# Peptides against a protein of PDB entry 7RZF: the designs that were tried, part 37

Target 1, 358 residues: chain A of PDB entry 7RZF
Amino acid sequence: PFQEEHLKQLYKIVPIKDIRNLYVTFPIPDLQKYYKSNPGHYLGHLIGHEGPGSLLSELKSKGWVNTLVGGQKEGARGFMFFIINVDLTEEGLLHVEDIILHMFQYIQKLRAEGPQEWVFQECKDLNAVAFRFKDKERPRGYTSKIAGILHYYPLEEVLTAEYLLEEFRPDLIEMVLDKLRPENVRVAIVSKSFEGKTDRTEEWYGTQYKQEAIPDEVIKKWQNADLNGKFKLPTKNEFIPTNFEILPLEKEATPYPALIKDTAMSKLWFKQDDKFFLPKACLNFEFFSPFAYVDPLHCNMAYLYLELLKDSLNEYAYAAELAGLSYDLQNTIYGMYLSVKGYNDKQPILLKKIIEKM
Target 2, 358 residues: chain A of PDB entry 7RZF as posed
Amino acid sequence: PFQEEHLKQLYKIVPIKDIRNLYVTFPIPDLQKYYKSNPGHYLGHLIGHEGPGSLLSELKSKGWVNTLVGGQKEGARGFMFFIINVDLTEEGLLHVEDIILHMFQYIQKLRAEGPQEWVFQELKDLNAVAFRFKDKERPRGYTSKIAGILHYYPLEEVLTAEYLLEEFRPDLIEMVLDKLRPENVRVAIVSKSFEGKTDRTEEWYGTQYKQEAIPDEVIKKWQNADLNGKFKLPTKNEFIPTNFEILPLEKEATPYPALIKDTAMSKLWFKQDDKFFLPKANLNFEFFSPFAYVDPLHSNMAYLYLELLKDSLNEYAYAAELAGLSYDLQNTIYGMYLSVKGYNDKQPILLKKIIEKM

## One batch from the design tools (peptide; made by RFdiffusion4, then SolubleMPNN)

Design b1_p10_6_s2 (from b1_p10_6, 6 letters changed)
Fold by OpenDDE base, seed 1:
Structure b1_p10_6_s2 (fold): chain B 358 residues (1-358), chain A 10 residues (1-10)
Amino acid sequence: as target 1 above (358 residues)
Amino acid sequence: MKKPTLILPR
């Protein structure tokens, strides 16, 4: 474990690539034995959430961060890390202290709300879906992976242990959350802007860096992080599939799409899946408009319309993606194209939301 | 949930 002298440290690191990253790292206990409850996954799901009221949503709204990842990482024997990693904008690089303040405000919100069993249940359901419908991996890679994880899990559970949640443990969630404090922080900032401002070189890779103690005043500011009213827990994910029924193949099923509706305003083709037998569908819509490509002005207006539509749908995009749903919107020379793909059960919900924004 | 790939800058 890190001693107190290794905590509250700031590392300024010079990358080879032109990247701007912030790593906020907390030493945590080894959570491997708690794989059935996986409290680090629960916290990573919330801290790394991308929906409305999330940490990322607020940091994006300020123009400071592009992407955020939160979760546990293996350390050495007997300890792990919880890491919040963000991709920084040029402006965000100037506001690192404030970004970290917002991280602690979000963590304080999680403390105030306490562990939520419904959030655990969603994580359980998502992981169960991911396990059940997992794609076939290459045998050699899969065998090597399984051989590696046999050191951590019983043989009977080795296939399921990374996916199947069994126990809601609010006590363990709180225990991990209690380690996510300013007094337990290690900060690394990665930017080319530190070139020529470093005083140390890493022995193995020659990485140039500077190490500094975080000022006590800054630690105190983070310790006094209040509740920010912009931070909210996510809403329930309405896109999580619950029905996995596969309809029997029709006796007259054609190898090609059949025209099942023909009207003056619409044609509909249907093909039943005869190959994969998955509870998934692909819905494709081509919309025709005589105005979409008539001149450069109309073409640009149609483009702008779809970009605005996509932006208005961002609130659902993350929740849909987590649930294994996706949509795509494209301009065509004839109008627009919409595709909805993934688990068929909740596709009508996503499609309805798209149409309501159109 | 993207797993934090700590890509230490090579």
Scores: peptide ipSAE 0.020, ipTM 0.516, DockQ to the pose 0.476; fails the geometry check
Fold by OpenDDE base, seed 3:
Structure b1_p10_6_s2 (fold): chain B 358 residues (1-358), chain A 10 residues (1-10)
Amino acid sequence: as target 1 above (358 residues)
Amino acid sequence: MKKPTLILPR
């Protein structure tokens, strides 16, 4: 276990690749016995959220961060880590202290709001969907994985334990959240900008690094993180599927798409799934416009329109992705292509939102 | 969730 001497440390690491990463790590208790409530997953879901009012959304708006991942990681026996990892911009590398301040402001927002049962329920539902419709893994890899996790879970639960949430435990969420404090932090910054500024070499990989204590003034600044009014809990995810009914195969089901509607303005092709029998659909729309590619100006306008449309849809993209929905928008020489894929239940909701932004 | 391979120096 990390002793007090290992806390409040900053590591400046020289990568081989030109990458800029920040790792903010907290030692946490072993949560393995709490797999039925999985409080670390709850916190990882919120801290790693990408929607409006999220930590990532704010850090992106400042131009400091490209991506964010939050969650628990296995440590050694008897302890775990909670890690917030971000991909830094060049500007973000100059604002690491402020990035970490925003992390603590978001964590403080989570403390102020307290554990939300509806968020747990969404995590439960998402994980249940992921379990129920899990793809077949390669047998060798899967058996090796199962053999490994048999050390942690009862035999009867070994298949479900990583997915199925059973218990809302606000006490455990608060317990983990209480470990996410500046006094418990370990910071690693990975950047080539530290080349020639390191004093240590890692024994196994020859990685050059510098270790320094985080100044007490910086720790105090993070401890005094206030509520940032830009941070909000996510809204309820409207894209989580609830209907998984698979319609019977039609008697006249064709192996190829059949033309089911032909009009002056539209053609509709349909093919029922005859192979997978999943509650999923692929909706593909080709929009034709004689103006889309008539000249360079119209081509650039059509491109700009699509980029603006994608940007306007970003508020839904993450929530849809979490729920196993995706969309794709592309310019074509004839106009525009739209694809909506995933669980069929909530595809009409996503499609409606796309069309309302068009 | 891509598992980041954190090479933490021991």
Scores: peptide ipSAE 0.012, ipTM 0.456, DockQ to the pose 0.448
Fold by OpenDDE base, seed 5:
Structure b1_p10_6_s2 (fold): chain B 358 residues (1-358), chain A 10 residues (1-10)
Amino acid sequence: as target 1 above (358 residues)
Amino acid sequence: MKKPTLILPR
């Protein structure tokens, strides 16, 4: 277990590659026995969320962070870690203290709101979908993985234990959240900017680093993290599929797309899935405009339009992705291409959101 | 990317 001397430490690490990363690590109890409730997944889902009012959204708006990952990580036997990892911009490297302050402000928001059963239910539903429609893995890798996890789960649950949530445990969520405090923090900053400024070498990889105690004033600043009004819990994910019915194959189903609608303004081609039998669809739209490629100005305007459209859709992109939906928008020489892919149940909702922003 | 092994004290 980490002793007190190992807490409130800052590590400045020199990478081999030109990367800028921040790791904010908290020691937590071993949560393995709580796999049916998985409180670390609940917190990782919220802290790692990318939607409006998320930690990442705010840190991106500041220009400090590109990506964020939050979640539990296995340690040695009897303890785990909760880690928030961010990819830092050059500017973000100068604002590490403020980035960590924002992390504690978001954590404080989670404390203030308390555990939300609806968020747990969404996690449960998402994981159930992921389990039910899991892609085939390479047998060798899969068998080795299963053999490894047999040490942790009952034989009858070994296939489901990593996916199927069964119990909402607000007490365990609060218990983990209570460990996410400045007094328990370990910070690692990875940057080439520390080259020639280190005094230690790691034994296994020869990684150069410096260890420093985080000043008590900085710890106190993080302990006094207020509620930042920009942080909000995510809204309910409207894209989570609930209908998985596979429609029967039509008797006249063609092996190729059939023209099912032909009008002066549109053609519609349809092909039923005759191979995979998944509750998924691919919607592809090609929009034609005589202005799309008429001159360099129109080409640039069409490009800018799509970039603005993509930006305006970012609020839905993450929620759609979590639910197994995706979209793609591309300029073509003829106009614009839109693709919507994934579970067919909520595709109309995503398509409507796209059209409303167009 | 090799994730820098967080030097976890044993």
Scores: peptide ipSAE 0.006, ipTM 0.438, DockQ to the pose 0.184
Fold by OpenDDE base, seed 4:
Structure b1_p10_6_s2 (fold): chain B 358 residues (1-358), chain A 10 residues (1-10)
Amino acid sequence: as target 1 above (358 residues)
Amino acid sequence: MKKPTLILPR
């Protein structure tokens, strides 16, 4: 395990590719034995959340970060890491200390709210859905994967252990949160801007880097991270499917979409799934407007409308994606195309929200 | 959740 001398360190790393990344790493105990509760997944879900009041939402609003990933990572034998990784903008590269402050403010919010059983339940439900409807993998790859994970899980649980949550363990969540402190931090900044400013070369890959101690003043600033009122726990994910009923195949099921509604204002085509037998649907809508492409002005207005609509739907996009729903909005020469795909149970909810924003 | 990739800039 890392000793105290390995903590509170900053690594400035020169990438081969033109990338800007920040890695905020915390040594944590080995959580492998706690796979049934998976406290690192719980924390990764919240820290890595993309909805309103999330860490990412705030960092994006400042133009500092494009993407965020939070979660546990395997270390060497007997320890793990919790890592928060962000893709930095050019501006974000200048604000790394403040980005990390916001991370600690969010972590402080998680401490203040305490472990939430409903969040665990959502994680459990999402993972159960992912397990139940897992796509068929290539046998060779799958068997090799299973053989690898047999080192970590009982034979009886090897298929389920990566997915099924069984135990809400607030104590373990708190234990991990207690490791997510400035005194336990290792920071790595990856940027070409450090080229020619490094003094070390990594032995294995020749990666140029500089190691520095994080100043005590900076550590103290992060230790004094207050509650930022912009940070909120996510709302309940209304898109999580609960009904997985597959309707019987209709006797008159056609191999092609059948016209089931024909009116002056709408045509509806329907095709029942006769192949996959999944509780999923694809809803495709073509909206026709004679004005959509009548001239360059209307074309641009239609484009801007869709961009604004997409922006207005961003609040739902992440929650829908987590729940296995997706939508797509495109301009067409005739108007607009909308697609809603995924588990059919909550598609009406997503569709309603889209229509309410239209 | 995407698993955090190792800091090794590949």
Scores: peptide ipSAE 0.015, ipTM 0.498, DockQ to the pose 0.452

Design b1_p10_6_s3 (from b1_p10_6, 6 letters changed)
Fold by OpenDDE base, seed 5:
Structure b1_p10_6_s3 (fold): chain B 358 residues (1-358), chain A 10 residues (1-10)
Amino acid sequence: as target 1 above (358 residues)
Amino acid sequence: MKKPTLILPL
């Protein structure tokens, strides 16, 4: 367990690779026994969210951060960590204190809103889908994994324990949120910009680093993190599948795509799945335009259009991805290609949103 | 025209 002397510390670390990372780490109690409620997953889902009003969305809008990961990590027996990790831009490396302030502003927003049962239910539903439609793993890897987790879970639950949420525990969510405070922080900044500015070497890997106490004024600044009005809880994920019915094979099901519609403006091919029997579909659209590749100007305009369209769809992309839906938009020499893939139940919703932005 | 590629749900 970290003593007070190990808290409020800043580590400046020299990487071998040219990377810029920030790790904001909080020691937390061992949550393993609470796997049925998984409060660390709930908080990781919100803190690591990529939708509008998320921590990442704001930090990206500042040009400071490329990616963000939030979640619990196992420590030694009897303690865990909650870690917020970001990939820093060159500009973000200059704004680390302000990035961490925004993290505490978002955490303060989570405290102000309190635990949300609907968010837990979405996590439960997402994990249940992931469990039910889990891909086949290599037997050797899977058996070794299961053998490892048998130390932590009852034999009857060993297959489900990492996925199936059973209990909404707002008390445990609040308990973890109470550990996500500036007085309990450990900060690590990883950058080559610290080369020649370090005074310590790590024993195992020879990693050069400097350890500094975070100034009390900086800790107080983070303790006084206000509610940033840009931070919002995510909206309900409309893409979470609820219907998993697999339609029976048609008697005349062809092994190849059949042309089911032929018009002056469109051709439609259909192939029913006869192999996987999953509640998934792939929708592929090829759009033809005589202008798409007529000259360099039109080609660049068509490219710019798709980049703008992709950008306009970013608000849905993350929620769709979480729900096992994806889309792809590509320029072609004939026009554009759209693909929508994943669980078939909510594909019409995603497709509608794409068309409304086009 | 490129032949329509059958993309099965994986």
Scores: peptide ipSAE 0.000, ipTM 0.474, DockQ to the pose 0.018
Fold by OpenDDE base, seed 3:
Structure b1_p10_6_s3 (fold): chain B 358 residues (1-358), chain A 10 residues (1-10)
Amino acid sequence: as target 1 above (358 residues)
Amino acid sequence: MKKPTLILPL
């Protein structure tokens, strides 16, 4: 376990690749015994959220961060880590202290709101869907994985333990959240900008780094992180499927799409799934416009329209992705292509939102 | 959740 001397440390690391990354690491207790409640997953879901009012949304709005990942990571026996990792912009590399301040402001927002049972329920439902409709893994890899996790879970639960949440434990969420404090922080910044500014070399890989103590003034600044009014809990994910009914195969089901509607303005092709028997659909729409590709101006207008449309849909993209829904929007020489894929239950909701933004 | 493969030497 890290002793106090290993906390409040800053590592400046020189990568081989041209990458800019920030790792904010907190030592946490071993949560393995709490797999049924998985408080680290709850916190990782919120801290790593990409929707409006999220940590990532604010850091992206500043131009400092491209991507964010939050969650628990296994340590050695008897301890774990909670890690917030961000991909830094060039500007974000100059604002690392302020990025970490925003992390602590978001963590403070989570403390102020307290544990939310509805968020746990969403995590439970998402994980149950992921378990129920899990793709077939390669047998060798799967067997090796199962053999490894048999050290941590009862035999009866070994298949479900990584997925199925059973218990809402607000006490454990608070316990983990109480470890996410500036006094427990370890910071690593990975950038080529530290080349020639390092004083240590890592023994195994020859990685050049510098270790510094984080100044007490900076720790105190992070300890005094106020509530930032831009941070909000996510809204309920309306895209989480609840109906998994598979309709019986039609007697006249064709192996190819059949034309089921032909009108002056639309053709509709349908093919029922005859192979997978999943509560999933693929909706594909081709929109035809004689103006879409008539000249360079119209082509650029059609391109800009789709980029603006995609941007206007960003608020739904992450929530849809979490729920196993996806959409794609492309310009074509004839107009526009839209696809909506995933669980069929909530596809009409996503499609409606797309059409309302169009 | 992409598992970050970077084993930082901690």
Scores: peptide ipSAE 0.015, ipTM 0.541, DockQ to the pose 0.409
Fold by OpenDDE base, seed 2:
Structure b1_p10_6_s3 (fold): chain B 358 residues (1-358), chain A 10 residues (1-10)
Amino acid sequence: as target 1 above (358 residues)
Amino acid sequence: MKKPTLILPL
């Protein structure tokens, strides 16, 4: 386990690739025995959320961060890490202290709101869906994985333990959240901008780095992180499927799409799944407009419209993706193409939201 | 949720 001298450290690392990354790492207790509640997954879900009022949304709005990942990572025996990792912009590389301040403000928001059973339930439901409809893995890789995890889980649970949440443990969520403090932080900044500014070399890969103590004033600044009113818990994910009924194959089911509606304004083709028998659908819409490609101006207006539409849908994109829904919007020479894919149960909700933004 | 892959110098 890290001693006090290993905490409050900053590492400046020179990458081989031109990348800019920030890793904010906290040592945490071994949570393996708590896999049924998985408090690190709960916190990773919230800290790594991409919706409105999320940590990522605020850091993106400032132009400092492109992507964010939060979660637990295995350490050595008897300890783990919680890591917040961001992809930094060039500007974000100059604002690392303020980025970390925002992380602690979001963590403070999580402390103020306390553990939410509904968020745990969403995580449980999402993981149950992911388990139930898990794709077939390559046998060799799967067997090797299962053999590895047999060291951590009972034989009876080895297939389910990584997915199925059973217990809401607010006490364990609070315990992990209490370890996410500035006094426990290890920071690593990865950038080519540190080339020629390092004094150490890592033994195994020859990675050049510099280690510095984080100044006590900076630690104190992060300890005094206030509630930032821009941070909010996510709204309930309305896209989580609850109905997985597979309808029986129709007697007149065709091997090809059948024309089931023909009108002056619309044609509709339908093909029932006769192969996969999954509670999933693919909805594809082609919208025709005689103006979409009539001249360069209209073409550019149609493009701009679609980019604005995509941007206006970003608020739903992450929640839909988590729930196993996706959409795609494309300009065509005839107009616009829309596809909606994934679990059929909540596709009408996503489709409605897309159409309401159009 | 992608697991962080970076090997930080311990």
Scores: peptide ipSAE 0.016, ipTM 0.536, DockQ to the pose 0.497
Fold by OpenDDE base, seed 4:
Structure b1_p10_6_s3 (fold): chain B 358 residues (1-358), chain A 10 residues (1-10)
Amino acid sequence: as target 1 above (358 residues)
Amino acid sequence: MKKPTLILPL
């Protein structure tokens, strides 16, 4: 395990690829035995959330970060890491201290709100859905994976252990959250901007790096992270499917879409799933406008309209994606195309949200 | 004491 001398360290790393990444790493206890409650997944879900009031949303609004991943990572025997990883913009590379301050402000928000059973329940439900409707893997890869995870889980649970949450453990959430402190931080910044500014080479890959102690003033700044009023817990995910009923095949089910509605303003084709038998649907809408592509101005207006529409839908995109829903919006030479895909139960909700923004 | 290898999070 890392000793105190290994904490509060900054690593400046030169990548081979032109990438800018920040890794904020916290040593945590081994959580493997707590897989039924998975407190690291709970925290990863919240810290890695992309919705309004999330850490990522604020860091994106600053132009500092493109993507964020939060979660537990396996360490050596007897310890793990909690890692917050962000893809940095060029501007974000200049604001690493402030990015990390925002991370600690969000963590402080999580402390102030305390563990939320409803968030755990959403994680449980999402994981149960993911397990129940897991795609068929290649047998060889799957068997090899299962053989690997048999080191961690009892045989009876080996298929379910990575997915099924059983126990809400607020005590374990708080325990992990208590490790997410500035005094327990290890920071790595990955950027080509450190080329020629390093003093060490990693033995295995020849990676050039510099190690520095994080100044005590910076640690104190992060320790004094206040509540940022922009940070909020996510709202309940309205897109989580709860109905998984598969309707029986119609007697006249055709291998092709049948025209079930023909009107002056709309045609509707329907094909029942006769192959997969999943509680999923694909809704495809083609909107025709004689004005969409009549001239270059209208083409550009139609493009800008879709870009604005997509931007206005970003608030739902992440929650929908987590719930196994997706949408796609494209310009066509005739107008626009909308696709909504995934679990059919909450597709009407997502579709309604899309149409309300149109 | 084995120096903890810098597990660079690559």
Scores: peptide ipSAE 0.007, ipTM 0.516, DockQ to the pose 0.061

